# Peptides against a protein of PDB entry 3HUF, part 191

Target 1, 320 residues: chain A of PDB entry 3HUF
Amino acid sequence: MWIIEAEGDILKGKSRILFPGTYIVGRNVSDDSSHIQVISKSISKRHARFTILTPSEKDYFTGGPCEFEVKDLDTKFGTKVNEKVVGQNGDSYKEKDLKIQLGKCPFTINAYWRSMCIQFDNPEMLSQWASNLNLLGIPTGLRDSDATTHFVMNRQAGSSITVGTMYAFLKKTVIIDDSYLQYLSTVKESVIEDASLMPDALECFKNIIKNNDQFPSSPEDCINSLEGFSCAMLNTSSESHHLLELLGLRISTFMSLGDIDKELISKTDFVVLNNAVYDSEKISFPEGIFCLTIEQLWKIIIERNSRELISKEIERLKYA

## One batch from the design tools (peptide; made by RFdiffusion4, then SolubleMPNN)

Design b2_p24_8_s4
Fold by OpenDDE base, seed 2:
Structure b2_p24_8_s4 (fold): chain B 320 residues (1-320), chain A 24 residues (1-24)
Amino acid sequence: as target 1 above (320 residues)
Amino acid sequence: EEEEEEKKKLEEIEKEEKKEKEEE
C-alpha cells in the first residue's frame, strides 16, 4: 500500500494510506476518500492530482508498488517528484519512494510503498476477496511467490492443515484467516486519517497458532530438523518440494511407484507420497522402504523428538 | 537550528508570494 507522510506538519502530523483511486491535493480541499488537504501558504488551492492504479498481476510476484501518477493542475510553480518537474500531461512512477514537492513549498510529501501481498490456499476464497483487496492496493494470488507477506488459511473444523499452510508457516509468512480479511474490509475509511489504524496481522497469526495444535511453536523448530536424511517424492507440486527442502532433506524425484528401483531404495531413507497414491497403492509398496504422506510427515516433524521417531520407523523396515 | 532556518525560508517565500499577488 502507498503511505504518505510530510515534513513541517503540512499533513497535520498524520500518516495516510493512499488506496487505488484519484486524489485532488491542495490547500483548499477537505480530507476525504478523493482529497488530500495540504496546509501551506506556498501550495495552490488545488495543486496536483494523484492517481494510484490497482495492482497488476506482476506486482503479486515482484512485490512492486501500484503505479503512482502525478499531474500538476496548471499551478504557477508546478510540481516536482524526486527533484524532477512533472510534465504537462502528468508522469507515472514505479519507484518505492517518492519525494513530492508542491510549488515552492520547502516541505516535501514523502510517499513510500509498504509491501503487502496476500496468497490464498483456496481459489473460492480468492474469488470472494480479490476485488476488495485489490481496491486496497493489495496484490492477491494462488501461486507461491517470494513477494507474499500473508497467507490465508481456510479454517475447516477437524481437517488437517494443507501443504500450502505448512509451507507458508515454514517460510515465515504471516498466516491470517477470514476474520482478518473481514477486518481489512472495514478499515478503508478509518485509515484515511491515521495509517496506524491498519489491523495487526501478527496478533491474528499468534491467535491461530495458539488455538491449533497442528502448528509447532515456531518455524525454527522444523527448519532443517531432518538434515542428513534423504527422501524420494512423486513430482507433484513445487510447494511440496520446497517444504521438504526447508526440512533440510535431500530430495530425489520419481514419476511413478514403478520407478522406485533397488538403486533408489539404497539411497533413500523414506518415500513421500500424496494421499491419493498412498491410499490406492499401500498394498503394493516396495519392500524395505518407509512410505508416508506429507501430512503424516508433518505430524512427526512437529514433535520435539522428530529425528528419533523417523529413525525408528526407518530401522523397523530395514530389519523386517 | 534547522527548524528556525526552515521557518525563515517559509517567511521569505510568503513575502515573495505577497509581492507577486500585489503585482497581479
Scores: peptide ipSAE 0.022, ipTM 0.566, DockQ to the pose 0.147
Fold by OpenDDE base, seed 1:
Structure b2_p24_8_s4 (fold): chain B 320 residues (1-320), chain A 24 residues (1-24)
Amino acid sequence: as target 1 above (320 residues)
Amino acid sequence: EEEEEEKKKLEEIEKEEKKEKEEE
């Protein structure tokens, strides 16, 4: 999201979130959803127009800012951004930091981008929330991104957490739920005057972790917890592979269960399968190898003695 | 629909700008 602050109390010492939309900036405007009052004798009554575009799809992957357009409203002394005079037709900016000078005002408006990118676990929730979140200047998507800061957990009552949720947790993203999104939707007006009123997702995250026994206390409890073990999985470019890597596993890939030969069995402690393959192929599992789902693996990993539990299960099957 | 709402808000702002220029 874009945040503005200013030097010399020209914004009354307040920071403001600028959501996507258009703002008239001047001395004789009242602060509202489309106006930014700037208190200076050197600023025109109506001085500039700021237009913030909605997030692009690229912004979700890069964590880049919403495009920031500045137009001078035919003022005597013009407008500058980053010491450059704004062109007659306005200019657009993708820099994360903008120093905006209105006319001869000795104090600048500083606009800075605070990155917030929300990944969704399912397309239905994305479809429900993407529009509203984009109107907050928050990029949204389904795919994993290095720019993701938050992850929306799907609330399925009585279901295990998804692989996406597990991976998001281990990547140290802030896991949130629909309750946080609902909360975000109610604060849009209140943050006009004070950007500090933006709700902290960390409190939502702490509550999710505290109240859900499917999460360890921290990602660090699971990261590299299985170092020294080896697994085999289906050759997928999925979040599952990256999840297993974060557990510290050595991963071998195979294309089918039929490719699990004696050599692979000799080098592999267990086979990780998705639920569909596990349920369909349970009768055809190779003898002498431990096969489990990612969800079953996760249930072991969240335990403090995960290494001992896995070792016991491997031993049980080697001697059965 | 959202592009139309942004466009409407822009048109409203431009109408207000025009009114204020006529009052100055």
Scores: peptide ipSAE 0.013, ipTM 0.411, DockQ to the pose 0.030
Fold by OpenDDE base, seed 5:
Structure b2_p24_8_s4 (fold): chain B 320 residues (1-320), chain A 24 residues (1-24)
Amino acid sequence: as target 1 above (320 residues)
Amino acid sequence: EEEEEEKKKLEEIEKEEKKEKEEE
């Protein structure tokens, strides 16, 4: 989200979130959803127009800012952004930090981008929330992104957490739910005067983890917990591969269960399968190797004695 | 001290702008 603050009390000592939309900036406007009052005698009654665009798909992957357009409203002394005079038709900015000078005012408006990118675990929830979140200047998507700051967990009552949720947790992404999204959607009016009224997702996350026994106490309890073990997996999911890598596993990939030869078995402690393959191919599992799902592996990993548990299962099946 | 210097600069700019308006 864009946040503005200013020097010399010209914004009344307040920080403000700017959502996507158009704002008239000047001395003789009243603060509302489309106006920013700036208190200085050197500033025109109506001085500039700020236009913040909705997030692009690229912004979701890069964590880049919503495009910020500045137009001078034909003022005597103009408008500058980052010490450069704004052109007659206005200019657009993609920098994360903007120093905006209105006329001869010695105090600048400082605009800075607070990165927030929300990943969704399923397309249905994305379809439900994306429009509202984009109107808050929050990039949204389904795919894994290095720019992802928050992950929306799908709460299905009685289901295990998804691989996406497991991976988001281990990546130290803030896991949120629909209750947090609902709260975000209501904040739009209250944050006009005070950017600090933005809800803290960390409290939501702590409550999710505390109330769900499917999470370990911290990501650090699971990261590298299986160091020294080797697994094979079907080359189907990048998130699954990255999850197993974060567990400290040496990973081999295969295309079909038929590709699991004696050489691979000799180098592999266990095979990780998705639920569909595990359930359909149970009869076709290679002899002498332990096969499990990611969800079954996760249930072992969240235990304090995960290494002992996995070792016992490997031994049990090598001698069966 | 910096806030007082900025306030003085603002007052100087306001005085100059007032002079420029009285000269127009």
Scores: peptide ipSAE 0.024, ipTM 0.572, DockQ to the pose 0.137
Fold by OpenDDE base, seed 4:
Structure b2_p24_8_s4 (fold): chain B 320 residues (1-320), chain A 24 residues (1-24)
Amino acid sequence: as target 1 above (320 residues)
Amino acid sequence: EEEEEEKKKLEEIEKEEKKEKEEE
């Protein structure tokens, strides 16, 4: 989201979130959803127009800002952004930091980008919330991204957490739910005068973890917890691969169970399968190797003695 | 619905800008 602040009390000492939309900036406008009052004698009654675009798909992957357009409203002294005069037709900016000078005002409006990118685990929830979140200047998507700051947990009552949720947790992303999204949808008016009134996602995250026994106390309890073990990964997502890497596993990737010969079995501690392969190929599992799903692995990893539990399961199946 | 409301607000702002330029 874009946040503006200003020097010399020209914004009355307040920070403001600029959501996607258009704002008239000037001395004689009243602060509302489409106007920004700037208190200076050097600023025109109506001085500039700011237009914040909705997030692009690229912004979800890069964590880049919503495009910020500035147009001077034919003022005597013009508008500058980053010491450059705004062109007659307006200019667009993708820099994360903008210093906006209105006419001869000695104080600048400082605009800065606060990155918030929300990954969804469920496409139906993305379809439900994407429009509203984009209107907050929040990029949204389904695919893993290095720019993701928040992850929407798929709530199925009584089901195991998804691989996406497991990976989001280990990545130290803020896991959120539909309740937090509902709060975000209502904040547009309250944050106009005080950007600090933005709901804290960390409270939602703490409540999710506290109320769900499928989460360890911290990501640090699981990161590298399986260092020194080796696995074969079959027909899994990229998220599953990255999850296993964060556990400290040595990973071998295969296309089919038939790729695992006796030599490979001797060097591999266990095989990780997705649910579909596990259920379909139960009869064709290689002899003398422990095969499990990522969800079964997760249930072991969240235990304090995960290394001992895995060692016992490996031994049990080598001698069966 | 919200995109239509934002579009309407934009059109209102553009109409007000045009009116103010005619009054200056």
Scores: peptide ipSAE 0.013, ipTM 0.406, DockQ to the pose 0.029

## One batch from the design tools (peptide; made by RFdiffusion4, then SolubleMPNN)

Design b2_p25_2_s2
Fold by OpenDDE base, seed 2:
Structure b2_p25_2_s2 (fold): chain B 320 residues (1-320), chain A 25 residues (1-25)
Amino acid sequence: as target 1 above (320 residues)
Amino acid sequence: SEKKKEEELKKKEKELEEREKEEEE
């Protein structure tokens, strides 16, 4: 999201979030969803127009800013952005930091980009919320991205958490739910006057973790907890692979259970399978190897003695 | 230093007040 602040109290000592939309900026406008009052005698009654575009798909992967357009409204002394005079037709900016000078005012408006990108685990929830979140200048998507700051967990009562949720947790992404999204939808008007009223997702996250025994106390309890062990997995999911990497595992990939030969067994401590393969092929598992699902692995990993539990299972099956 | 920023701010405020007087004349 774009945030504006200003020197010399020309914004009344307040910060403001600018959502996608058009704003008239000047001395003789009233603060609302489309106007920004600036208090200085050195600026025109209506001085500039700011236009912030909705986020692009690229912005979800990069964490880049919504495009910021500035147009001077035919003022006597013009408008500058980053010490450059704004062109007659206006100029567009993709920089994360903008220093905006209105006319001869000695104080500048400082605009800066705060990155917020929301990943969804469920396509139905994305379909429900994407439009509203994009109108807040928040990129949204389903795919893993290094720019993601928040992850929406689907609450199904009595179900195990998904691999996406497990991975988001270990990546230290702030896990949120529909209650936080609902709260975000209500604050749009209040943050015009006070940008600090943007809800803190960390409180939502703390409540999710506290009320769900499927989470460890911290990501650090699980990261590299299986260092020194080796696993094999089906080449099916990038998230599953990255999850196992974050556990500190050495990973071998295979395409079918038939590819699990004596060589692979000799260098592998256990095999990680998806639920469908585990349930269908449990009768045909290779002899002398421990096979489990990623959900079964997660249940072991969240225990304080995870290394001992895994070692006992490996020994039990290797010497049986 | 914070003190130098405060002095520079006060200088800009005075320059603003002088310009505001010139625009009221």
Scores: peptide ipSAE 0.025, ipTM 0.575, DockQ to the pose 0.044
Fold by OpenDDE base, seed 3:
Structure b2_p25_2_s2 (fold): chain B 320 residues (1-320), chain A 25 residues (1-25)
Amino acid sequence: as target 1 above (320 residues)
Amino acid sequence: SEKKKEEELKKKEKELEEREKEEEE
């Protein structure tokens, strides 16, 4: 989201969030959803127009800002952004930091981008919320991205957490739920005068973790916890591979259970399967190898003695 | 101090405003 602040009390000493939309900026406007009052006598009654675009798909992957357009409203002394005069037709900016000078005002408006990218685990929830979140200047998606800051956990009562949720947790993303999204959708009016009134996602996250015993105490307890072990996995999802990599596992990939030969078994401590393959092929598992699901592996790695637990399971099957 | 710099800038802004009024007359 874009946040503006200014020197010399020209924004009344407060920060403001700018959501996607158009804003008239000037001395003789009243603060609302489409106007920004600037308290300076050196500023025109109506001085500039700010237009913030909705996030692009690229912004979800890069964590880049919503495009920021500035137009001078034919003022005597013009408008500058980053010490450059704004062109007659307006200019567009993709920099994360903008120093906006209105006329001869000795104080600048400082616009900065706070990165917030929300990943969804469930495509139906993405479809439901994406439009509203984009109108807040928040890029959204399903795919893993290094720019993701938040992850929406799907609330299925009584189900195990998904691989996406496990991976999001280990990546140190802030896990949120639908209740946070609802709260976030209501803030547009309250944050006009005070950007600090944005809902704290960390409080939501703390409540989720506290109320769900499927989470470890910290991501750090699980990262590299299985260093030195080797696994084989079905070449299915990138998230599953990245999850196992974050555990410190050496990973071999296979396309079918038939590809698990004696050579692979000799080099592999255990095989990780998805639930569908595990349930369907359980009768056909190779002898002498430990096969488990990601969910079963997760139940082991959240324990304090995860290395000892996994070692015992591997040994149990070598001597059977 | 930052506060002194802000007061000096506010003073300059007032002087500029007075000059701009004189130039519009």
Scores: peptide ipSAE 0.025, ipTM 0.609, DockQ to the pose 0.055
Fold by OpenDDE base, seed 5:
Order: structure tokens, then sequence, then C-alpha cells
Structure b2_p25_2_s2 (fold): chain B 320 residues (1-320), chain A 25 residues (1-25)
């Protein structure tokens, strides 16, 4: 989200979130959803127009800012952004830090991008929330992104957490739910006066972890917990591969169960499968190798004695 | 000191406002 601050009390000592939309900036405007009052005699009554665009798909993957357009409203002394005079037709900016000078005012408005990028695990939840979140200047998507700051867990009663949720947790992404999204939607008016009123997701995240026995106390309890073990997996999902890497596993990839030869078995401690393959191919598993699902593996790795549990299971099948 | 810089900027703003009044008179 874009946040503005200013020196010299020209913004009344307050920070403000700028959501996607159009703002008239000037001395004689009143602060509201479409106006930013700036208190200086060197600033025109109506000085500039700020226009913030909704997030693009590219912004979701890059964590880049919503496009920030600045237009001078035909003022005597113009407007500058990052020491450059704004053109007559206005200019657009994708920099994460903007120093905006209005006329001869010795104080600048500082606009900075605070990254918030929300990944969804469920396409139905994305469809429900994407429009509202985009109107808050928050990029949203389904695919894994290095720019992701928050992850929306789908709460289905009695279901195991998804691989996406497991991976988001190990990546140290803040896991949130629909309650937090609802709360975000309600603060839009209050953050005009004070950007610090934006809700912190950490309390929501702590409550999710505390109330769900499928999570360890921290990602650090699981990261590299299986260092020294080797697994093989089907080339199914990038998230599954990355999850297994974060566990410290050496990973071999194969295309079919028929590719699991004696050489691969000799180098592999266990095979990781998705539920569909596990259920369909259970009768055709290679002899002398431990096969399990990611969900079964997750149930082991959240235990304090995960290494001992896996070792015992590997030994049982080598001698069966 | 940030406070000293802010006071100096406020002084410059006031001087500018006084000049702008003198130019409008």
Amino acid sequence: as target 1 above (320 residues)
Amino acid sequence: SEKKKEEELKKKEKELEEREKEEEE
C-alpha cells in the first residue's frame, strides 16, 4: 500500500494510506477519501492530483507498487517528484519511494510503498476477495510468489492443511483467514487519519497456530529437520518440491512409479506421493521402499521426534 | 538535529510567505 508522510507538519503530523483512487491535493481541501489537505501558504488551494491505480498481475509477482500518477493543477510553481518537474500532462511512477514537492514549499510529501501481497490457497476465496483487496491496493493471486507477505488459509472443518499452507508456514509467510480480510475491509476510512490503524496480521496468525494442532510452534521446528535424508517424488507441484527442500531433504524427481529402479531405491530413504497417486497405486509400490503422502510426512515432521519416527518407518519396510 | 532542521525549514517557509506577500502587494 502507498503511505504518505510529510515534514514540517504540512500533513498535521499524520501518516495516511492512499488506496487506489484519485486525490485532489491542496491547501483549501478537506481531508476525505478523495482529498488531501496540505497546510502551507506556499501551496495552491488545489495544487496537484494524485491517482493511484489498482494492482496489476505483475505487481503480485514482483511486490511492486501500484502505479502512482501525479498531475500538477496548473500551479504557478509546479510540482516536482524526485527533484524532476512533473510534465504538463502528468507523469506516472513505479518507484517505491517518491519525494513530492508542491510549489515552493520547503517541506516534501514522502510517499513510500509498504509491500502487502496476499496469496490465496483457494480459487473460490480469491474470487470472493480479490476485488475488495485490489481496491485497497493489495495485489492478490493463487500461485507461489517470492513477493507474498500473507497467505489465506482455507478453513474447511475437519480437513488437513494443504501443501500450500504447509509451504507458506515454512516460508514464514503470515497465515491469515477470512476474519482478517473482513477486518482489513472495515478500516479503510479510519486509516485516512492515521496509517498506524492498519491491523496487524500477527495476532490473527498466532491465533491460527494456537488453535490448530496441525502446526508446529514455529517454522524453525521443521526447517532442515530431515537433513541427511533422501526422498524421491513425482514431478507434480513446485510447492511440494520447495516444501521438501525446506525440510532439508535431498530430492530425486521421477515421472512414473515405473522409473523407480533398484538404483534409485538404493539412494532414497522414502518416496513422497500426492494423495491421488498414493491411493491409486498403493498395490503397485516398489518393494523395499517406504512410500507416503505429503500429508503423512507433515504429520511426522510436526512431531518433536520426527527423525526417529521416519527412521523407524524406513527400517520397517527395508526388512519386510 | 532533525528538530533544528525542521525549525530552519519553518523559518525558510515563513520568509518565503513574507516575500510572497510582498510580491502580491
Scores: peptide ipSAE 0.024, ipTM 0.607, DockQ to the pose 0.052
Fold by OpenDDE base, seed 1:
Structure b2_p25_2_s2 (fold): chain B 320 residues (1-320), chain A 25 residues (1-25)
Amino acid sequence: as target 1 above (320 residues)
Amino acid sequence: SEKKKEEELKKKEKELEEREKEEEE
């Protein structure tokens, strides 16, 4: 989201969130969803127009800012952004930091981009929330991205957490739920005057972790916890692979259970499968190897003695 | 240094406000 602040009292000492939309900026406007009052005699009654675009698809992957357009409203002394005069037709900016000078005002409006990118675990929730979140200047998507700051957990009552949720947790992404999104949608008008009124997602995250026994105390308890072990997995998802890498596993990939030969078994401690393959192919599992789902692996990983537990299961099946 | 800069900025603003009053009169 874009946040504006200013030196001196020209913004009344307040920080403001600028959501996607159009704003008339000037001395003789009243603060609302489409106007920004700036208090200086050196500023025209109606001085500039700011237009913030909704996030692009690219912004989700890059964590880049919503496009910020500035137009001078034919003022005597013009408008500058980053010491450059704004052109007659307006200019567009993708820099994360903008110093906006209105006329001869010695105080600048400082606009800065606060990155918030929300990944969704399922397309249904994305479809439900994306429009509203985009109108807050929040990029949204389904795919894993290094720019993601938040992850929306799909809460199905009585189900295990998804691989996406597991991976988001290990990546130290702030896990949120629909309750946070609902709350976030309600505060839009209240944060116009004070950007500090933006809800803290970390409190939501803490509550999710506290109330769900499927999470370890910290990602650090799980990261590299299986260092020295080796696994084989179906080449199904990048997220599953990255999850297993974060556990410190050496990973071999295969295309089908039929590719699991004696050589692979000799070099592999266990095979990781998705639920669909595990349930369909359990009768066809190779002898002498421990096969488990990612969810079963996760249940072991969250235990304090995960290494001992997994070693015991490996031994049990190698000598059975 | 920040306080000095803020005081200099406030001084410049006052000088500009005085000039603008003179230009509006």
Scores: peptide ipSAE 0.025, ipTM 0.610, DockQ to the pose 0.054

